# Peptides against a protein of PDB entry 6RGO: the designs that were tried, part 76

Target 1, 392 residues: chain A of PDB entry 6RGO
Amino acid sequence: MALKLLGFNQDATCFSVISSNKGVTIYNCDPFGKCFELEKSTSNDEELDFLVEMLFSTSLIAVVDKTIGASKRKKLKIVNTKRKATICELTFPHEIMDVIMNRKIICVVLKSDQIFVYDISCMKLLRTIDVRGEKLKSTSKFRNSEAVGDIGVRVSLSTDNNSILCYSSYSKSDKENAPLNDIVVFDALKCIQINVLPAVHQSNIVCIACSPDGMLMATASEKGTIIRVFKTIDTENDEPILVNEFRRGSRPSRISEMKFNHDNTLLACVGESDTIHIFALPVTTTEADANEDDTLQQSSHSLSSSINGLQYISKGLANRFGKIIVSKIPTQSQQRHVAYIKIPENAKYRIGFPKDTTNTIHICGEDGNYLVYSIPRNEVGPCTLVKSNTFD

## One batch from the design tools (peptide)

Design b1_p23_2 (made by RFdiffusion4)
Fold by OpenDDE base, seed 3:
Structure b1_p23_2 (fold): chain B 392 residues (1-392), chain A 23 residues (1-23)
Amino acid sequence: as target 1 above (392 residues)
Amino acid sequence: EEEIEEFQELLEEALEEEEEEEE
């Protein structure tokens, strides 16, 4: 039977799948088992398509029925899984492309390149973000739905209460086919744009991840060869906003998902390649807790890669739209993975990091495997399989 | 109104369930 993966929740305690025979199923990771099932509304042999976003381990889910021929692609349902009841239904002017949430915010991405930001507590609309802006409304052909892999607005939301929203935006070039290669950082609670990173890649951004705390973001382009990690906020120190550049590979391959672990020490990526890559991030020691005497000699062999600091001259407030010359970090300073997982060719996988174990990764595949891996600490190498389950 | 109150109750129940897992 064809499985389609929807993904893990924010803490990787659950994952959701579409089964062609049953509908939507949510699985608990530990103890492993089915926790919820949304039955098919129709007995038709139609290819099922859904969006499901779960709020952590809670009974709250957001559901969009995107099944081919269904008139429901514009409807968001909020469902209580314990009560098996629809709490509310929202109807949008355009097809829903993505839904993301945390404890404070729901973001709904439309095919119109609009992002609707809601306060989750009362389903009040806080902001409509129009990513195309007013000028492009007249001439922009709506992207035809049939292009598998159509380059839409990408979004990621911090899992914390700070609710930092990162999204891809069109470059301000007067070209009708401007690439989605800018990043906007947005405070979703205050409804304020806090940063804009112009031209972070040469081509469209196809994957974004925000750190749990919203302090970091990772980006990948259509090429998927380089992953860039940025600070979301300008620090008062003349520190470069670009903190890391990772090389996934030499061959182009689409990255479908990236995730930070809960302590921002690891970044994982998955996509069309036979390999999940895990990268180590430098620990940003916040200077605050330097007082307690915990003599754990973590021999962090700081491989002092002398990243010759590109001084991004922070020219004052007025010139904020200057060309950020993303200087090519020399190919020799591009970090490789510290760990990897081999996956079957042509199997789509999703990734999640559990909260309790910073060196563990959860993965699930369209092959019906749920796998838990241990990440090696002291060596570059393969992850070790710790637990395996199967689902249908 | 009633649907929003039930939604808030569900969200509060859901927030409490995760605070109990952190202790």
Scores: peptide ipSAE 0.093, ipTM 0.720, DockQ to the pose 0.779; fails the geometry check
Fold by OpenDDE base, seed 4:
Structure b1_p23_2 (fold): chain B 392 residues (1-392), chain A 23 residues (1-23)
Amino acid sequence: as target 1 above (392 residues)
Amino acid sequence: EEEIEEFQELLEEALEEEEEEEE
């Protein structure tokens, strides 16, 4: 049977899958089991395609049936899973590409590069964000590529009530094919743009993760070789703050998903590679408890990496292309993963971090495996498998 | 209007259940 993964909910207590025979199934992670099933609307052997976003462990889900015809692909259903009832149905002018939510906000991403922001409590439209703007609508022939890999607007929402929305935007280049390499940080509740991070990569952004508290954002481009972590709100001299630059690998490989853990100490990434990578974020120790004078002479062996090659790339050419956030971080200081999980080749996996255990990661695969791993903190190495379940 | 009130009740019911699971 072909399984298609929809992903974990916000706290990784549940995950959603499409089964070609059953429709949409939601699984509870602990205790492991089916908690909800959405039957197929049609008896036909058509390849099922759905979007499902669940509000944490609640009975509230947002569902888009993408299986049949252009009309259904434009409909969002809000469903109560306990009552097995559709609460409301919204119809959009264009195909729905993504749906994300928290306790306050639903964001709906359209194929038109529009983001509709709703107050969840009353399904009131707060804002329509037009990422292309009015001028760019005319020239972009809808890329009719049914290619599952098409570059559209990417979004991530904080899971907290602050509702920080990060989305990819087109660079201000006069080129007909401007890359989606800017990031906008948006307060979804107040409907205010907080920050703009220009040209965070040289190519289109294909993956974004917001931290649960909305204070950090991770970005990956089509190359998927480098992950950048930025502060979302804070700026230094009106410039974006790059917190980390991680190297996933030397070879290009698409990243499909990234997640922060609940305490912002870990960032995981998954994609087309045989490896889930987990990176450690520096814990900003607040200055308070640094009173204990324990003079552990940590011999700072200053790895005097001979920074010889300050090739003065002449300042002249960089000024015309919007300030590409060229990592000022030397390539030698690019941090690698601290932990990893090997996954089957050609199996798509999704990742989630549970709230209660910041050193645990949940993963699920199109191979029908749900796996829980413990993350080593002290040494660079493989994660340890804690539990395994299967689903169909 | 009635669908919005029923939605609010269903959302409140769903959010209260999540707060009771966190205490």
Scores: peptide ipSAE 0.107, ipTM 0.726, DockQ to the pose 0.849
Fold by OpenDDE base, seed 2:
Structure b1_p23_2 (fold): chain B 392 residues (1-392), chain A 23 residues (1-23)
Amino acid sequence: as target 1 above (392 residues)
Amino acid sequence: EEEIEEFQELLEEALEEEEEEEE
């Protein structure tokens, strides 16, 4: 059967798949099993295409049927899975490209480069973000160049209640084909832009991940060779803070998904390559807990790998035109993965991090495998397979 | 109004189910 992966929910307790014969199926990760099925409305042998976003482990899902006709591709259904009832249906002016949510916010991305931000509790529209309109305001000469192919606005939302929305935006360059290589950080609750990271890559951004707490974001371009991690809110001298630059590989390969773990210590990436890469992030010790004198001598052998001081060569070549050139971290300071998983060539995989186990990763494949891996803490190497299940 | 109340009730039920799974 042809399977298409929809992905994990926010805490990796569930994952969603499209089966060509059955429709949408949601699986629980532990105990492993089917928890919901959405039957296909049509007996036709048409290729099923859906967007499904689940709200954590809840009975709430957002569904877009992309299978048949231009009308359905503009409709968002909110469904209670336990009641098997449609709660509400929203119709958009353009095709829905993506849906993302947390406990407070639903974001709907349209083919028009618009992001509709809703209060989930009442489905009230809080904001329409027109990413194309901001491009047109910055450059009087943007022709309606339809986004060529799969290049559109990318979004990621924090899973916490702070609801930090990161989205790709068009660079302010006078070029007719300005790339989607800026990031905007947006407070989705307050409906305010809080930061702008200009030209974070040389080409279009194709993957964004926000950390669960919304304090970090990871970005990858069409090349997928370098992943950059930034602070979302914090700035240094009104400049974006680059926390890490990771090298996935030397060969171009599209990254389809990135995820942070729940404590912001790991970043995983998956895509068209035979390898899931896991990178270690520096633990930001918040200076606040330095005062409680509690003498528990647990000898954490901090492997102080002497990462010799990243001299922030703040060569502030602030040229007069306000182009923050994100100082290229020297290629020698680019970190590699600390762990990896080998996956079948040509199998699409999705990734998720469970809340309770910061050193565990869930993965699922269009090959019908659901796999749980343990991530090594103290060594660079392969992850260890802990659990395996199959689905159809 | 009624559709919003039904939505809120169905959302509250869905959110309460997640709090009961965390205890």
Scores: peptide ipSAE 0.084, ipTM 0.716, DockQ to the pose 0.810
Fold by OpenDDE base, seed 1:
Structure b1_p23_2 (fold): chain B 392 residues (1-392), chain A 23 residues (1-23)
Amino acid sequence: as target 1 above (392 residues)
Amino acid sequence: EEEIEEFQELLEEALEEEEEEEE
């Protein structure tokens, strides 16, 4: 049967799949098993297409049926899985491209490059962000919508209650074909723009991940060779803080998903390559733990790679055209993965980090494999398979 | 109004269930 992966929920306790015969199925990770099924509404042999976003382990799901007709693609259903009932249905002016949520906020991304921000508790519209309208305030020309292929606005939301929304925006270039290479950081609760990171890549951004606490973001372009990690809120001299630049590979390959672990110590990425890459983030020693003098000589040979904080103060080469381009970290200072997982060629996989185990990663494939891996911390190497299950 | 109350009750029920699983 053809499986299509929808992904993990926020804490990687569940994952969702589309089965061509059944419709949408949700699986629990532990204990492994089917917890919910949404039957297909149509008897037709049409390729099923859905968006499903689950609120953690709760009975609350957001569903968009994209299978048939332009009308269904504009409808968001909020469903209680225990009651098997639709609670509410929202209709949008344009096709829904993405839905993300946390305990406070639902964000709906439209094909029009609009983001609708809702208070989840009452489904009240808090804000409509018009990414094209923001571009038009900076550039007088409308882009014809049809010529922009699979490159739309990308979003990521923090899983915490602070509800930090990161989204891709159009560069302020007078070019009709300005890339989606800026990032906006938005407080979704207060409905305020916090930060703008200009030209974080040379090409369109195709993947964004926000950390659970909203303090970090990872970005990848269409090339998928370099991943950049930034602070979301903090700035140095009104410039964006680049925390890390990771090299996934030398060859272009699309990154489909990135995730931070719960403690912001790891970043994983997956996509069209045969390899899931896991990168280590520098532990920001919060100054608080300085006091407990407890002498436990755990000779953790931390490979303190003294990443001297190269404050890449990008000397803003204010090129005569006033664009802050994030300075590329020299190829010699680009970090590699610390761990990896080999996956079958052309298999689509999704990734999730469980809350309880910061050194564990959950993965699932369109091949029907659900796999749990242990991540090595003291050495660079392959992850170790801990648990394996199959689904259909 | 009734649909909002039912939605709030269902969201509260769903959020309480997750807090009970974390204790």
Scores: peptide ipSAE 0.099, ipTM 0.721, DockQ to the pose 0.841

Design b1_p23_2_s1 (made by RFdiffusion4, then SolubleMPNN; from b1_p23_2, 13 letters changed)
Fold by OpenDDE base, seed 5:
Structure b1_p23_2_s1 (fold): chain B 392 residues (1-392), chain A 23 residues (1-23)
Amino acid sequence: as target 1 above (392 residues)
Amino acid sequence: DEALKKFAEELKEAYKELEELEK
């Protein structure tokens, strides 16, 4: 049976899949088992496509029927899983491309490069973000819907109540083919733009991850060779702070998903490659708690040397040839993975980090495998398989 | 109005479920 992965919820306690025969199925991770099934509404042998966004492990899910030919591709349904009932239905002017949720906010991404931000508590529209902006409305011949299938606005939302929304935006270049290589950081609750990170990659951004607390953001381009981690809110001299630059690989490969763990110590990435990569993030000790008076005179050997890795992405000197020079961290300072998981080359996988176990990762595959891995703490190497389950 | 009221009730139930899962 063809399985299609939808992904994990915010805390990796559940994951959702499309089964060709059953429709949408939600599995609980621990104890492992089917917790919800949404029956196929269509009798036709049409290839099922859905978006499902869970509100953690609650009875609330957002569902979009994206099945080809379905009039429902513009409809968001909020479903109570216990009642199997639609409790809210929203219709959008364009096809829904993505839905992201936390305790406070629902973000709906449209094929029109619009982001609709809702207060979940009342389903009130707080903001419509038009990523194309007013200038591009005049020159945007609707990108012929066929050829642009893969390049759209990407979004990530913090899982906390700060509700930091990171999204890809078009570079301000008046070029008809401006890349989606800017990032906007947006307070989804206050509806305020906090930050803009210009030209974070040379090509379109295809993957974004926000940290659970919204303080960090990871980005990857179509090339998928470099992952960049930025501070979301903090700026230094009005320039974006690059915290890390990770090298996933030497060969181009699309990254489909990235996630931070709960304490921002790890970043995982998965995609078209046979390898899930896990990177260690330096723990930014916020100097704030150093006020406890512990008088221990131990020699202040100057740990000053390690902080020098904060490279300013100086405003990419738009060289006369319109090449965005992203300040490359020297290839020597590109960190590699600290851990990895091998997966089948042809299997799409999704990743999730459980809240309570910062050194555990959940993965699920279109091959019907749900796997729990332990991440090594002190050694660079493979993750250890702790638990395996199968689903259909 | 009634649909939004029902939705707010359902969401309030889901928030209770969430608070129970976080204990």
Scores: peptide ipSAE 0.318, ipTM 0.878, DockQ to the pose 0.777
Fold by OpenDDE base, seed 2:
Formats: C-alpha cells, sequence, structure tokens
Structure b1_p23_2_s1 (fold): chain B 392 residues (1-392), chain A 23 residues (1-23)
C-alpha cells in the first residue's frame, strides 16, 4: 500500500500515517499498535493528503484535509479521536501549509507566509505574523507568490510551556529574490519577538528544529550539508550565539526533519539521504549544579578532550553595512555525526525522541517499518536496533 | 458560545489525559 508519513508526536509516543486505503492512522509506539483511524471520507482513488498534528498522546488532534478541493485545504479541524467528532473548525484565507502545537499554543502556517498563533485553551487568535509584511517594511519589493515553489516559511515550536516559536524570514536584501535565510525567535504566549538571527545560511532555510525547552534551535538550508545550532534567547553583545556547526555530508541532500532529544544532548536529522545522522551537543552545565559533590567529575573528562578545540570565535565580523554575518565556524571545527542509522534509499523516514530514554531514537518509514534504535554513548558508530514493528 | 464551551470541556478532558500520561 502507498503510505505517507505524517510524523511522530512531540514525545515520540505516537506516530501518524496516511494509508491510501484507510485514510489517517495513528499508532502507539509502546505498546505498538493502531490507536486511531480516520476513515477516508471519499470512495475516489484520489491521492490522500493530510496534515495531522497530535497533542501528545491525547484524544486531541488537529487535521487538515488537503485531498479534495481548494476549500478543505483552508480548513483546520480539531478532532476528538475517542468520539471521532470535530469539536472545532477554523477557516483560513489561504491554504494551510503546516500546523504545529504544544500544550498551550497552536500555530497555523499559510501559503501566504502568514503564521496564525492561537491559544489552544479557547482557540483565540493571539497573533498573526506576516512574514511577507515584515519583508515589505524592510524592502519595497513584494515577491510574487508564483515563484515560491517548495520554498515557504518554516516553523518549529518548543514542546514545553514556554512556547518558543522559531520561524524563517526573508533577508533584508534589496534583491527581488531575497532568500528565507533569517530566523525570528518569538515568544508565542507573550506575542513578543525575542531575537532575530540574520543570514544563518546562504540559501533558503528548509528545516528548523527548536529544542523541547526552546533554548536551542537547529537550522538547515536547501543544500543540507551544514546544520547550525544557535541559542534562541541568549545573545552575546547583541549578536546571535552559534553553539555548533555540524557537517551532515559533502554532497547536497535535502533535510526534511531535525529533532533534539529531551535533554538537549543530541540532534538527529533525516531527509533524502540513505542515512539518519545523530550529532552530540555540548552539555550545558547550568551553573546552579556546580555546588554538588566533587565525586562525579572523573568520568566526564574523556569526551571533553576532543571538544576543546571549539574556541567560540564569536568574532562577528560586523561588516560596515550592519549585516551581522554569523561567524562561520572554521571548516576544521565542523563536527561530524557521533552516530548514524542506515535507511533504504529513497525511503522517507521520520524521527522522534522519547522522553524516558535519552539514548533511544524512534524512526518510522513509508516502507511500513517502525524501528527503535539505541544510540552509542562512548563510540562513534552505527546505532543498534532494539525493536522493530511493521504497519500497513 | 456553546461551541466554545463544548471545546473547552473537550480540552479539559485532553488536559486530564496529559496529566495521567505524565505520572
Amino acid sequence: as target 1 above (392 residues)
Amino acid sequence: DEALKKFAEELKEAYKELEELEK
């Protein structure tokens, strides 16, 4: 059967798929099994297309039917899965491109490059972010909508209650074809812009991941060769803090998804390549725990020795023209993956990190495989397969 | 009003489900 992956929920306890014959199916990860099915509303052999965003493993989901007609593509439904009932319906002026949520916020991304931010508790609109309108204020030239192929606004939301929203924005370049290579960090609850990271890549940003706590953000461009990790809120001398620069590969390959684990120690990426890459992040020791006992210091020393070469060259070359060029980490300090998973060529996979196990990753494929891998801690190498299940 | 009230009740059930899953 043709499967289309929708992805994991926020804590990788569930994943959703589109089956050509059944419609939307949600699976539990542990115990593995089908927990919900949304039947196909039409007997037509039309290619099913849906957006589904889960509120963790609850009975609450957001659904957009993109299969049939221009009107449904503009309609968000909130569905109770236990009752199989639509409990809320919202209609937008433009096609819905993405939907993301946490316990507090729903963000709806439109084809118009607008982000609608809602308080989930009452479905009240808190903010409309107009990414094009921000560009118009900076540059007199509107980009005609027709030239926006697969390039649109990308978003990621923290899974915690802080509700940090990261989104791609247009650079302040006078060029008609200004890339979506800026990042805005936004407090979705307070409706305040916290930070702006200018020109984080040379080309359009196609993938963004926010950490669960909203303190870190990962970005990848259309080239997908370099992943950059930034602090979201913190700045150094009003400049963005680049924490890591990772090399996924030498060949261009689109990254479709990135995720942090729950303790911000790992970043995984997946895309069009035959390899899921997992990168280690430096453990941010919060200064608060520096007062507890001397005894545990001995074991952490061995991994630190190879990381010592990351001089934070926070030498932002402020070029005279106010373009903060995010200081490129020297190519010599570009870290490679610490772990990897081989996947079938041309298979689309999605990734998730469970909360309970910081060294476990969940993956699912359009090939009908749900796989659980253990991530090696002490060596650079392949992940070990722990569990495997199939779905249809 | 009634649709928003019904939505708020459904959301309270989903929040209870979240609190049970986080224990």
Scores: peptide ipSAE 0.305, ipTM 0.872, DockQ to the pose 0.761
Fold by OpenDDE base, seed 1:
Structure b1_p23_2_s1 (fold): chain B 392 residues (1-392), chain A 23 residues (1-23)
Amino acid sequence: as target 1 above (392 residues)
Amino acid sequence: DEALKKFAEELKEAYKELEELEK
């Protein structure tokens, strides 16, 4: 059967898939099994396309049928999975591109580059964010919607109650073709802009991840070679704080998804490459506990030679991007442990981090594999397969 | 009004499900 992955829920307790024969199926991760199915409304051999966003492992899901008809692509349904009933239906002026939620907020992204922010508790519209609205004052030319491929507004929402929304925005440039390379940080509850990170990449941002607590965000461009991690709220002299820069690879490859683990110690990325990469984030130990273990100085000598390539990039970026105070990433934090998982070539995978096990990652593939891996913390190397299941 | 009331009741049930799953 042709499977299309929709993704994991917020805590990686469930994942959703489209089966060409069945429709939308939701699987529970532990115990592994099918927990819900949304039957096909149409008998036609049409390629199924859906958006599904889960409210954790609850009976509440948001569904958009994108299969056929411009009218369906504009409808958001809230469905109770236990009752198999639509409890709310919203219609939008434009096609829905993405839906993201937490316990407080639903965000709906439209093809018009609008973000509709709702209070989930009453489905009240709190804000409409027009990402083009600042640019439309300068450029009357609508981007011809046809030739701009998969470049739209990207969003990520914190899974906590703070409801920090990160979204890609157009750089303030008089150029007709300004890239989507700014990030706006938005308090979705208060409906206020908290921060703006200008030109975080040279090209359009295609992937954003917010940390569960909303304190960190990861960004990747169309090139997918460099991942940047920033603080969301905190600034240094009104400038964005770059916490981490990771190299996924030397070859361009699209990143489709990134996730932080629940303690902000790991960042995983997946995409078109044969490899899921897992990067270690420096634990911001508050300075208090650093006093005692001065003794482990000796053995770190040998791995120093290969990392010299990173020093040269810092000087060149400082001149062209405004003074991003690259807070001196302490040269000691250069031993970023990187773990990896090999996946089949051309298989699309999704990733999720479970809440209770910060060293475990859940992955699922369009090949019908659900896999649980253990992540090495102290070494660079492959992840270890712990559990395997199949789905259809 | 009734549809919003029904939605608020369904969401209140989903919040109870969340509180039970977090224990």
Scores: peptide ipSAE 0.328, ipTM 0.884, DockQ to the pose 0.776
Fold by OpenDDE base, seed 3:
Structure b1_p23_2_s1 (fold): chain B 392 residues (1-392), chain A 23 residues (1-23)
Amino acid sequence: as target 1 above (392 residues)
Amino acid sequence: DEALKKFAEELKEAYKELEELEK
């Protein structure tokens, strides 16, 4: 059967899939099993396409029917899974490209490069962000989005209550074909722009991850060879906003998903390659917990020596744009993965980190495998398979 | 109006489910 992966929820307790025969199915991870099924409404042999965003493991899901020929691509449904009933329905002026959710906020990304930010508690529109509108004062040509393939606005939302929204934006270059290579950091609750990160890559950003606490973000371009990790907020300390630069590989390969673990110690990435890569992040010791004697001193020293090579190129543009120093980190100072998982070639996989175990990763494949891996702590190497289940 | 009231009730049930999963 053809499976299409939709992904894990925020805490990797559930994952969602499209089955050609059944429609949308949600699986619980532990105990493993089906917890919800949305039956196919049409008898047509059309390739099913859906967006499904879960509110953790609760009875609430957001659903968009994206099936080709479906008049429903502009319609967001909120569904109660226990009652199998639509409880809210919103219609948008353009096709829905993405939906992200936490306990406070729903963000809806449209094909028009608009982001609609809602307070989930009352479904009130807080903000419409027009990612094009800041540029369009000069050039009236809507890029006919037909010819520009899989390149659109990318978003990530913190899973906490701070609701930090990171999104890709167009560079301020006078060129008609400006890339989506800027990042905007936005407080989705207060509706305030916190920061703007200009030109974080040379090409369009295709993947963004926000940390659960919203303090970090990871970015990857179309090349997918380098992953950059940034602080979301300018600290008063002269600390660089760019905290890490990781090398996934030497060959170009698209990254489809990145995730931080719940304590911001690991970053995982998956995509078109035969390998899931896991990177170690330096623990930002906030000075508060200076009292406990714990032996983690040895790993921090090797990471600090690689960061000191960052030459500060201050371009003198106005005080509201944080000084991004994309210094060319020498290719030798780019950190590699600390752990990896081999996956079948051409199988799409999704990743999630469970809340309770910082050294465990959940993965699921379009091959019908749900796999739990242990991440090695003291050695660079393969992850160990702990549990496996199959789904159809 | 009634759909939003029903949504707010369903969301309160989902928040209770969430609080039970965090214990």
Scores: peptide ipSAE 0.330, ipTM 0.882, DockQ to the pose 0.797

